# Designs tried in a protein design run: peptides against a protein of PDB entry 5EIB. Part 88

Target 1, 366 residues: chain A of PDB entry 5EIB
Amino acid sequence: VDLEPGTMDSVRSGPFGQIFRPDNFVFGQSGAGNNWAKGHYTEGAELVDSVLDVVRKESESCDCLQGFQLTHSLGGGTGSGMGTLLISKIREEYPDRIMNTFSVMPSPKVSDTVVEPYNATLSVHQLVENTDETYCIDNEALYDICFRTLKLTTPTYGDLNHLVSATMSGVTTCLRFPGQLNADLRKLAVNMVPFPRLHFFMPGFAPLTSRGSQQYRALTVPELTQQMFDSKNMMAACDPRHGRYLTVAAIFRGRMSMKEVDEQMLNVQNKNSSYFVEWIPNNVKTAVCDIPPRGLKMSATFIGNSTAIQELFKRISEQFTAMFRRKAFLHWYTGEGMDEMEFTEAESNMNDLVSEYQQYQDATAD
Target 2, 366 residues: chain A of PDB entry 5EIB as posed
Amino acid sequence: VDLEPGTMDSVRSGPFGQIFRPDNFVFGQSGAGNNWAKGHYTEGAELVDSVLDVVRKESESCDCLQGFQLTHSLGGGTGSGMGTLLISKIREEYPDRIMNTFSVMPSPKVSDTVVEPYNATLSVHQLVENTDETYSIDNEALYDICFRTLKLTTPTYGDLNHLVSATMSGVTTCLRFPGQLNADLRKLAVNMVPFPRLHFFMPGFAPLTSRGSQQYRALTVPELTQQMFDSKNMMAACDPRHGRYLTVAAIFRGRMSMKEVDEQMLNVQNKNSSYFVEWIPNNVKTAVCDIPPRGLKMSATFIGNSTAIQELFKRISEQFTAMFRRKAFLHWYTGEGMDEMEFTEAESNMNDLVSEYQQYQDATAD

## One batch from the design tools (peptide; aimed at target 1 S348)

Design b2_p28_1_s2 (made by RFdiffusion4, then SolubleMPNN; from b2_p28_1, 17 letters changed)
Fold by OpenDDE base, seed 4:
Structure b2_p28_1_s2 (fold): chain B 366 residues (1-366), chain A 28 residues (1-28)
Amino acid sequence: as target 1 above (366 residues)
Amino acid sequence: SSVLEKLQAEEAKRRKEREERMKKLRAE
């Protein structure tokens, strides 16, 4: 789905364009122009019914519908505005189904779109209320990985999207290969989300591989375990050491000893015990899938529900507040039918979320 | 954990109170 037809043509012409049904390509004629309100109330609202018709058709074809997965950007108008409209409409029609998102967070390091803080804040407000699980993929973290870790002098969107794809493949491993931990979206939510509003995950991946780089030297289980807990491997621009893990899932892929994985996972938990809340029992879950990723002998994917994620929301909030206090570009949103009150509600809800994370960070066992 | 159960109960209360506040604000 896109409000721009040219994006769909790029997907169709791509190496995997033929895996999608032609009728499942829904696109508009006019883009959202990086305006959340245009995506949510005007251009996106005109297209949403056509998307819902496709969603219904595909949902009816499922033997057992677990839920929905959306991949979207929070910086643009289409992914943020229309994406959150679609989430809301799907939630209304399928209230008992899991809503999962891969939400790409904007960064001033990657995009010059001045209104991204508005689009992100308005989107986060919707995600807090209408999703069950959100993987936070921060463009700032992706850029920093590409630049610092992968030594790419000029990271491209292609390089960032490679990391996104690796992460998405990692976190969906248990859904695609039966008999694993978190084999369904509901079980993942039960294991990862102790508080319904605190469903924003920090993903991480090891080994970090550049696009077109040959098989890295086979990592050992200890190396994978150490790397996936390293702050430098996190796809969200926050330091886990500045917060506490509420819950963690680790997904190993490849032929390895489950015993060795369990030993290394115990060791890393013990080493990092100060960075876990002590009042959530058995808050680390581990899965091993014997099928490695393409081109790798083994990998590890990390999913963290950490109170450190508040750093990401604080960054967005600070940028939002600096613009909103000046009423900068506000007329672009109000002209599409938004009320100024919606900005204040979104700001308030995001600040409440930050306060909730801080409360749980500071909570101690009696 | 007794702490977890307590915090979950407090969260559920806060969430309900938030939902009630939001319903009032939308009705005005």
Scores: peptide ipSAE 0.406, ipTM 0.870, DockQ to the pose 0.632
OpenDDE base, seeds 1, 2, 3, 5: peptide ipSAE 0.419, 0.420, 0.404, 0.399; ipTM 0.880, 0.875, 0.868, 0.870; seeds 1, 2 fail the geometry check

Design b2_p28_1_s3 (made by RFdiffusion4, then SolubleMPNN; from b2_p28_1, 20 letters changed)
Fold by OpenDDE base, seed 4:
Structure b2_p28_1_s3 (fold): chain B 366 residues (1-366), chain A 28 residues (1-28)
Amino acid sequence: as target 1 above (366 residues)
Amino acid sequence: SAVLKELQEKYKEELKKRKERLEKLRAE
């Protein structure tokens, strides 16, 4: 789905364009112009019913519908505005189904779009209320990984999207291969979401290796485990050491010893025990899939529900507040039918979420 | 601490609700 036809043409012409049904391509002509309100109230609202018709058709063809998965950007108008409209409409029609998102967070390091803090804040407000599981994929973290870890001097959108794809493939491993931990979206929610509003995940992937060093790197379970818990491997620009893990899932892929995985996972938990909440028992889950990812002998994917995720929301909130206090560009949103009160409500809800994370972070034994 | 005990009980109650919802939906 897109409000611009050019994106759909790129998908159709791509290596995998033929895997999608032609009738499942829904697109507009005018775009959202990087405006959440255009995506949510005008251009997106005109297209949403056509998308819902496709969603209904595909849902009816499912033997066992678990839920929905959306991939979208929170910086642009289509992914943020229309994406959150679609989430709301699907949630209304399918209240008993899981809503899962891969939400790409904007960064000034990647885009010069000045209104991205508005689009992101308005989107986060919707995601807090209408999603069950949200993977926070932060363009700032992706850029930093590409630059610092992968040694790419000028990271491209292609480089960032490669990391996104690897992460998405990793976290969906248990859904695609039977007999694994978190084999369904509901079980994932039970394991990962201790409280309904605290459903924002910090993903990570290992191995992350520069092209120049790939040929010399031995992949071992200890190295994967250590790298997976390293802050430099997080796909969200948060340091887990500044917060506490509520829940963790680790997904290993490839032929490896389950015993060795369990030993290394125990060791990393013990080493980092101060960074876990002590009041959630058995809050680390591990899965192993014998099928490696393409081009790797083994990998590990991390899913963290950490109070450190508040750093991401604080960054967005600070940028939002700096613009909103000046009433910068508000007329672009109000002209599409928004009220200024919606901005204040979104800011308030995001700040409440930050306060909730902080409360659970500070809850330690005296 | 009393705070940790309260959080632990709150977590257990919420976990129970999540499991019950999961079981109900698997039975449908």
Scores: peptide ipSAE 0.303, ipTM 0.819, DockQ to the pose 0.092
OpenDDE base, seeds 1, 2, 3, 5: peptide ipSAE 0.271, 0.280, 0.269, 0.230; ipTM 0.800, 0.806, 0.801, 0.778; seed 5 fails the geometry check

Design b2_p28_1_s4 (made by RFdiffusion4, then SolubleMPNN; from b2_p28_1, 22 letters changed)
Fold by OpenDDE base, seed 4:
Parts: structure tokens; sequence; C-alpha cells
Structure b2_p28_1_s4 (fold): chain B 366 residues (1-366), chain A 28 residues (1-28)
């Protein structure tokens, strides 16, 4: 789905364009122009019914519908505005199904779009209320991984999207292969989300290796485990050491010893015990799939529900507040039928979410 | 379990307080 036809043509002409049904390509003629309100109230609202018709058709064809997965950007107008409209409409029609998102957070390092803090804040407000689980894929973190870890001098969208695709493949491993931990979206939510509003995940992937070092790197379970828990490997720009883990899932792929995985996972928990909440028992889950990803002997994917995720929301909130206090560009949103009050509501809800994370961070067992 | 229950009760209280505040702001 897109408000611009050119994106759909790129997907159709791509190496995997044939895996999608032609009738499932829904697109507009006029883009959102990086405006959430255009995506949510005008251009996106005109297209949403056509998308819902496709969603219904595909849902009816499912033997057992678990839920929905949306991949979208929170910086642009289509992914943010229309994406959150779709989430809301799907939630209304399917209230008993899991809503899962891969939400790409904006960064000034990646895009010069001035209104991204508005689009992100307005989107987060919707995601807090209408999703059950959200993977926070932060362009800030992806850029830093590409530059610092992968040694790319000028990271491209292609480089960032490679990290996104590896992560998405990793976190969906348990859904695609039978007999795994978190084999369905509901089990994932039960294991990862102890509090309904605190459903924003910090993803990570290992191995992350520069092209020059790939040939010299031994892939071992200890190295994967260490890299997976390294703050520099987090795909959200948060330091887990500044917060506490509520829950963690680790998904290993490849032929490895389950015993060695369990030993390394126990060791990393013990070394990082101060960074876990003490009052959630059995809050680390581990899965092993014998099938490695293409081109790797083994990998590990990390999913963290951490109170450190508040650093991401604080960054967006600070940028939002600096613009909103000046009433910068508000007329672009209000001119599309949006109320100025919705900005204040979204800011308030995001600040409340930050306060909730901080409260759980400061909570002791006493 | 008691700490978790207290935290959940406090989160539910805060949610209701926010909902009530939002309702007041919509009436002004």
Amino acid sequence: as target 1 above (366 residues)
Amino acid sequence: SEVLKKLQEEEERRRKEREEEMERLREE
C-alpha cells in the first residue's frame, strides 16, 4: 500500500514482485507530502476502504487468522498517517486479533524532513492505543550501526533496509518454523508484554560484521550472545544500561548446541542482572531454530522490552516540543482537517508513556 | 506478585485520570 504509484512499480519490478498478488497492490495518485494529516484525514482516508476490502478478502482466506503485521515509517506522511488510520480501522473490525507493527522511527541523520517529529508523535499516540506489539526500528540506530559497526562511510537506505530485513526475518522465525517458542503472535504478546501500553520492543541482530572482517570472523554462540546484548547492536537508539529489561526474547538460528545456548543465555543474564527487573519471573525466553538464515551459518535475533526505550520517545518529544511551542508548520496539518488539540493529546500520551516506563524502572521488589 | 499488582493498579488509575482530564479538555 502506498499513496504514491512509483513505490508500487518498484516493488512489482523487484526480484520478489511476483510473490504478491496483483490485486493486493493498492495505491493512490497523490502522496501525503510528508504530512501525517494528509495520510490520516484526506488522501489516506480516500484510499483506506480499498485497502480494507483487500484485508477482508485475505482474512477470509485464512484458516486461522492470528492477526496483522504492518511495516511503516513514522517520519513520512503515508506510513505514519495512513498506516495509523489502517491500524485503527483494522482494530475496529478485528478487535480480538493481534496488531503487530514494524515501526521505523525518524532521525535527522537520515532525513531532512522538518516535520518528522510531528508525524512520529502523532503516530506513537495511535500505536500506544491500537497495537499489541511494536518493533521500534530507529533510523538513528540503523545509521550508527552502518557507520560504526559495518564501517560504511555513507550509509544508504539500501544499507538500512538490509538491517531491517534481517531483523524482520529474525523476529518472524518462530512464526515460520513449527515447534518454536512464540509460535504465534498471541504467545509473543503474552511473553513480551506484561503491561498493555508497554509494548514497544528494542530489536537487535547478530552477527553484525563489516565486509572487511567477515572472512575472519568465527561465528560462535558466545560471540552471538555477547553481540546481541551489546548496546551498539540495538536497532533502537537506546542504551539498555540506562534502563531495565521487563522481558527479553532471543531467537537463535543455525546448527548449534541447545546446552551451549542455555549456558550462554544464563551467563549473560547473570552478568547483566542489574539491568533486569527483579519482580518479573522467567522474563528471558530463548528459541533455537536449526535452519540458518541465507548466507550465514548461524544468527541470533534479540527482542527487548526495556524501560530504556523512553530515550527514543524523549528524543522525539524534545524535537516535537521545540517545533510545537513555535507553532511551526501547524497550518499544514490543520488545513487538512486536523485539530490542534490532537497535537497536545499526542504529546501528553507520549509523555505519560515515558513516565510509565520510568516508574517501572524505579520500582523495587520491596 | 504484590508489587506487580500495585503497579498495575497505579497504571490503571493513571489511565483513568488521563481519560478524565482529556474529557474535561474536550468539554472546554
Scores: peptide ipSAE 0.027, ipTM 0.565, DockQ to the pose 0.626
OpenDDE base, seeds 1, 2, 3, 5: peptide ipSAE 0.009, 0.020, 0.015, 0.017; ipTM 0.380, 0.421, 0.330, 0.381; seeds 1, 3 fail the geometry check

Design b2_p28_2 (made by RFdiffusion4)
Pose (drawn by RFdiffusion4):
Structure b2_p28_2 (pose): chain A 366 residues (1-366), chain P 28 residues (1-28)
Amino acid sequence: as target 2 above (366 residues)
Amino acid sequence: SREELLEEARTRAEEYREELEEKEEEEE
């Protein structure tokens, strides 16, 4: 789905472009120009019922639908504006299904548009209310990993998407292969989301590799465990050691000692017990899958529900406030008939989300 | 439709403004 028609061509000309159902391409003529109001209200509303028809069709041909997963950026106008409209319409029509999103957060290091904080805040407001699980993929973190760790002086979207694809493959492994833990979206959500609004996850993986060089050696289980908890291996630009884990899901892929995995997972939990909330006993679940990802014999994927993710929302909120106080470009949004109070409503909701993460960060079992 | 969506969004924005004003008054 895109308001921009040129997106259809690039996907089709891609390696697996012909495998998609031709009828499932739903596109507009213009597209939003980084205007969330255009995406949602204006233009996305024009296009949205066509998308829902296709969604309804895919759903009625499902034996037992688990739910939906949406990939989109929060910084633009279509993936952000229209994407959250689609989520709201799907929530109305399929209220008992899990909504899961892979949402990429904007960063000034990657994109040169100062309205992106507007678009992201209006979107975060919708996701807080309407999604069950959201993987926070931070362009800030992706750029820093490519620039500082992978030593790519000029990271491209291809460089960033290599990190995203490795992450998405890792976090959906328990859904795609037989297993006991978090095997479906609802079970994963019940294990990861103690409070409905706090459903923004920090993904990480090990080893971090630059595409096309080179290999190995394959990591030991200790090396995997340590790296997957490392702040430098997170896809969200937050230091996990600045907050506390409410829940964690770890996924080890490849051939390895299940006993050694158990020992190392127990090791990181009790050496660093102060970083795991004490009022949620046994809050770290571990899954092993025998099939490694491509190019690797061993890998680990980390899914964290950490109070430290408030750093991500504080950064967006600060940029949003800096722009919104000067009312810069606000008429671009209200020109599409959007109420200015929606900006204030979204800002307040995001700041409330930050306070809630801090409340549980300081909470004690006493 | 777009008109219906804007009416719904406006109603929600008016309700949120009333609740914010009431909350500010209580804090005072």

Design b2_p28_2_s1 (made by RFdiffusion4, then SolubleMPNN; from b2_p28_2, 11 letters changed)
Fold by OpenDDE base, seed 2:
Structure b2_p28_2_s1 (fold): chain B 366 residues (1-366), chain A 28 residues (1-28)
Amino acid sequence: as target 1 above (366 residues)
Amino acid sequence: SREELLAEARKRAKEFEEKRRLEEELEE
């Protein structure tokens, strides 16, 4: 789905364009112009019913509908505005199904679009209320990984998208292959989300490799475990050492010893015990899939529900507040039918979310 | 207070563990 036809033509002409049904391509003629309000109230609102018709048709064809997965950018008007409208409409029609998102957070290092803080804040407000689980994929973190870790002098969208693809493949492993842990979206939510509003995940992946890197170094289980918990491997621009993990899931892929995995996972938890809440017992879950990812002998994917995720929301909030206090570009949103109160409500809800994470971070016996 | 926050967190953590247990029992 897109408000711009050119994106759909690119997907259709791409190497995997034929895997999608032609009728499942829904697109507008006028883009959102990086405006959340155009995506949510005008251009996106005109298209949303056509998308819902496709969603209904595909849902009826499912033998067992678990829920929905949306991949979207929070910086652009289509992914942010229309994406959150679609989430809201699907939630209304399917209230008992899981809503999962892969939400790409904007970064000034990747885009010069000045209104991205508005689009992100307005989107986060919707995600807090209408999703059950959200993977935070931060363009800031992706850029830093490409530049600092992968030593790419000029990171491209292709480099960032490679990391996103690897991460998405990792976190969906248990959904796609036989396994007992987190085998469905509901079980994942039950294991990862102790508090309904605190459903924003910090994903991580090891080993980090670029498409141009021919260095297929086979890592050991200890090396994978160490890298998976390293802040430099997180796809959200948060340091887990500045917060506490509420829950963690680790997904190993490849041929390895379950005993060795369990030993290394216990060791890393003990070493990092100060970065976990002590009042959630057994808050780390581990899965092993014997099928490695393409081009790797083994990998590890991390899913963290950490109070450190507040650093991401604080960054967005600070940028939002600096613009909103000046009423910068506000007329572009109000002209599409938005009220200034919606901005204040979204800011307030995101600040409340930050406060909730901080409260649980501070809930210690020491 | 910090004590009240810890008490509430522990209460909700018990509810969370109960939900996890019930989900595991439904799969057996």
Scores: peptide ipSAE 0.486, ipTM 0.919, DockQ to the pose 0.017
OpenDDE base, seeds 1, 3, 4, 5: peptide ipSAE 0.487, 0.463, 0.473, 0.469; ipTM 0.919, 0.913, 0.916, 0.914; seeds 1, 5 fail the geometry check

Design b2_p28_2_s2 (made by RFdiffusion4, then SolubleMPNN; from b2_p28_2, 14 letters changed)
Fold by OpenDDE base, seed 5:
Structure b2_p28_2_s2 (fold): chain B 366 residues (1-366), chain A 28 residues (1-28)
Amino acid sequence: as target 1 above (366 residues)
Amino acid sequence: SVEELLKEARERAKEFEKKKEEEKLKEL
């Protein structure tokens, strides 16, 4: 789905364009112009019914519909505005189904779009209420991984999207291969989300290795286990050491000893015990899939529900507040039929979310 | 207080564990 036709042509002409049904390509003509309100109230509102018709048709073809997965950017008007409109409409029609998102957080290091803090804040407000599970993929973290870890001098959107794809492939492993822990979206939510509003996950992937050093690294279970808990391997720009894990899932892929995985997972929990909440027993889950990812002998994917995710929301909130106090660009949103009160409500709800994470962090402070 | 927050957190954590047990029982 896009509000611009040119993006759809790029997907169709791509190496995987044929895996999608032609009738499932829904697109507008005018675009959202990086404006959430255009995506949510005008251009996106005109297109949403056509998307819902496709969603209904695909849902009816499912033997067992678990829920929905949306991949979107919170910086752009289409992904943020129309994406959250679509989530709301799907939630209204399918209230008993799981809503899962891969939400790409904006970064001033990656994009020159000045209104990204508005689009992100307005989106987070919708995601708090209308999603069950949200993977926070932060362009700040992706850029830092590309530059610092992968040694890319000038990270591109292609380099960032490669990390997104690796992360998405990792977290969906249990959904794609039978007999795994968290084999369905509901079971994942039940294991990962102790508190309904605190459903924002910090994903991580290991190994992250520069092209020049790949040939010299032995991939071992201890190294994967260490790397997956390293802040440098997180796809969200927050340090887990500044917060507490509520829940964790670790997904190992490749031929390895389950016993060795369990031993290393116990060791890393014991070593990092000060970074877990003590009042949630058995809050770490481990899965092993014998099928490695393409091009690797083994990998580990991390899913963390951590109070440290508040650092990401604080960054967005600070940027939002600095713009909103100046009433910068507000006329672009209000001109599309949006009320200025909705900005204040979105800011408030995001600050409440930050406060909730902080409360549960402080509940474990001696 | 931290004690009140910890009490509430522990109560909610019991509900969380109960939901996990209920979900496991549906698979049997």
Scores: peptide ipSAE 0.351, ipTM 0.875, DockQ to the pose 0.017
OpenDDE base, seeds 1, 2, 3, 4: peptide ipSAE 0.348, 0.339, 0.119, 0.327; ipTM 0.873, 0.863, 0.712, 0.861

Design b2_p28_2_s3 (made by RFdiffusion4, then SolubleMPNN; from b2_p28_2, 13 letters changed)
Fold by OpenDDE base, seed 1:
Structure b2_p28_2_s3 (fold): chain B 366 residues (1-366), chain A 28 residues (1-28)
Amino acid sequence: as target 1 above (366 residues)
Amino acid sequence: SRAELLEEARKRAKEFEEKRRKEKELLE
């Protein structure tokens, strides 16, 4: 789905364009112009019914519909505005199904789009209420990984998208291969989300490899485990050491000893015990899939529900507040039928979310 | 207070554990 036809043509012409059904390409003509309100109230609202028709058709063809997975950017107008509209509409029609998102968080290091803080804040307001699981893929973190870890002097969208793809592949491993921990979206939510509003995940991946790097480092299980818990490997720009893990899932892929994985996972938990809440027993789950990722002998994917994720939301909120106090560009949103009050509500809900994370971070027996 | 927050957190954590238990029982 896109409000711009050119993006769809790029997908169709891509190496995997044929994996998508032609009838499932729904696109607009005008785009959202990086305006959430265009995506949500005008251009996106005109297209949403056509998307819902496709969603219904595909849902009816499913033998066992678990839920929905949306991948979108929160910085743009289409992914943010229309994406959240679509989530809302799907939630209304399928209230008993899991809503999962891969939400790409904007960064000033990656994009010069001035209104990204508005689009992101307005989107997060919707995601808090209408999703069950949200993977926070932060362009800030992706950029830093590309620059610092992958030694890319000028990270490209291709480099960032490679990390996104690796992460998405990792976190969906249990959904794609039978007999795994968190084999369905509901089970993942039940294991990862102790508090309904606190469903924002910090993903991480090991090994981190650049696109075209053939250097298959034969990582060991100890190295994978250590890298997976390293703050530098997090796909969200927050330091887990500044917060506490509510829940963690680790997904190992490749031929490895389950015993060795369990030993290393226990060791890393013990070493990092101060960074876990003590009041959620058995809050770390581990899965091993014998099937490695394509081109890797082994990998580990991390899913963290951490109170440190508030650092990401604080960053967005600070940027939002700085613009909103100046009433910068508000007329672009209000001109599309959006009420200024919705900005205040979104800001408030973001601050409430941050406060909730802080509350659980402070809930410790010293 | 921090103590009240901890008590509330523990209460909610028990509810979470119960949900996990029930889900496991439904899958077995």
Scores: peptide ipSAE 0.412, ipTM 0.892, DockQ to the pose 0.017
OpenDDE base, seeds 2, 3, 4, 5: peptide ipSAE 0.344, 0.375, 0.398, 0.393; ipTM 0.867, 0.882, 0.887, 0.886; seed 5 fails the geometry check

Design b2_p28_2_s4 (made by RFdiffusion4, then SolubleMPNN; from b2_p28_2, 12 letters changed)
Fold by OpenDDE base, seed 5:
Structure b2_p28_2_s4 (fold): chain B 366 residues (1-366), chain A 28 residues (1-28)
Amino acid sequence: as target 1 above (366 residues)
Amino acid sequence: SKEELLEERRKRAEEFKKKKEEEEKLKE
């Protein structure tokens, strides 16, 4: 789905364009112009019913509908505005189904769009209420991985999207291979989300290796485990050491010893025990899939529900507040049917979320 | 209409603001 036709043509003409049904391409003509309000209340609102018709048709064709997965950017008007409108409408129609998102967080390092903090804040407000599971993929973190770890001098959107695709492939492993931990979206929610509002995940992937060092790197279970818990491998721009893990899932792929995985997972938990909450029993889950990812002998994917994710929301909130206090660009949103109080509502809800994460970070077992 | 939408959103935002002000008063 897009409000711009050119994006759909690029997907359709791409290497995998043929895997999608032609009738499932829904697009507008005018675009959102990087404005959340255009995506949510005007241009997107005109298109949403056509998207819902496709969603209904595909849902009816499912033998067992678990839920929905949305991939979107929170910086742009379409992904943020129309994406969150679509989530709301799907939640209204399918209240008992899981809503999962891959939400790409904006970064000043990769975009010149000045209104991204508005689009992101307005989106986070919707995601708090209308999603069950959200993978936070931060363009800040992706840029830093590309530059620092992958040794790319000028990271491109193609380089960032490669990391996104690797992460998405990793976190969906359990859904694609029967008999794994978190084999369905509901089971993932039960294992990962101890508190309904605290459903924002830090994904991580290992191995991350520069092209120049790939030939010299052994891939071992200890190395994968160590890198998976390294802050430099997190796809969200927050340091897990500044918070506490509420829950963790680790997904190993490739031929490896389950015993060695369990030993290394125990060792990393013990080494990092200060970064876990002690009052959630059995909060680390491990899965092993014998099928490696393409081009790798083995990998590990991390899913963390950490109170450190508040650093991401604080960054967005600070940028939002600095613009909103100046009433910068507000006329672009109010002209599309928004009130200034909707901005205050969204800011307040995101600040409440930060406060909730901090509360559980500071909570001790009595 | 855009005007009707604005009015609905304004009412919702006012209700939210009022709720938050009530929650803050209960914490003091």
Scores: peptide ipSAE 0.125, ipTM 0.692, DockQ to the pose 0.517
OpenDDE base, seeds 1, 2, 3, 4: peptide ipSAE 0.007, 0.104, 0.021, 0.017; ipTM 0.268, 0.673, 0.458, 0.371

Design b2_p28_3 (made by RFdiffusion4)
Pose (drawn by RFdiffusion4):
Structure b2_p28_3 (pose): chain A 366 residues (1-366), chain P 28 residues (1-28)
Amino acid sequence: as target 2 above (366 residues)
Amino acid sequence: EEEEELEEKREENIEELLEKREEEEEEE
């Protein structure tokens, strides 16, 4: 789905572009120009019922629908504006299904548009209310990993998307292969989301590799465990050691000692017990899958529900406030008939989300 | 009941944020 028609061509000309159902391409004529109001209200509303028709059709041909997963950026107009409209319409129509999103956060290091904080805040407001799980993919973190760790002096979207694709493969492994833990979206959600609004996850993986060089050696289980908890391996630009884990899901892929995995997971939990909330006993679940990802014999995927994610929302909030105080470009949004109060409502909701993460960060079992 | 209490808190927070913005403008 895109308001921009040129997106259809690039996807089709891609390697697996012909495999998609031709009828499932739903596109507009213009597109939003980084205007969330256009995406939602204006233009996305024009296009949205066509998308829902296709969604309804895919759903009626499902033996037992688990739910939906949406990939989108929060910083633009379509993936952000229309994407959250689609989520709201799907929530109305399929209220008992899990909504899961892979949402990419904007960063000034990657994109040169100052309205992106507006678009992201209006979107975060919708996701807080309407999604069950959201993987926070931070362009800030992706750029820093490419620039500082992978030593790519000029990271491209291809460089960033290599990190995203490795992460998305890892976090959906338990859904795609037989297993006991978090095998479906609802079971994953019940294990990861203690409070409904706190459903923004920090993904990480090990080893971090630059695409096209080179290899190995394969990591030891200790090396995998340590790296997958490392702040430098996170896809969100937050230091996990600045907050506390409410829940964690770890996924080890490849051939390895299950016993060694158990020992190392127990090791990281009790050496660093102060970083795991004490009032949620046994809050770290571990899954092993025998099939490694491409190019690797061993890998690990980390999914964290950490109070440290408030740093991501504080950064967006600060940029949003700096722009919104001066009312810059606000008429671009209200020109599409959007209420200015929706900006204030979204800002307040995001700041409320930050306070809630801090409340549980300081909470004690006493 | 819980949804109504959450909505009341959200309204109060929005009112406090608007009052703070008015106080900053008055100081300028």

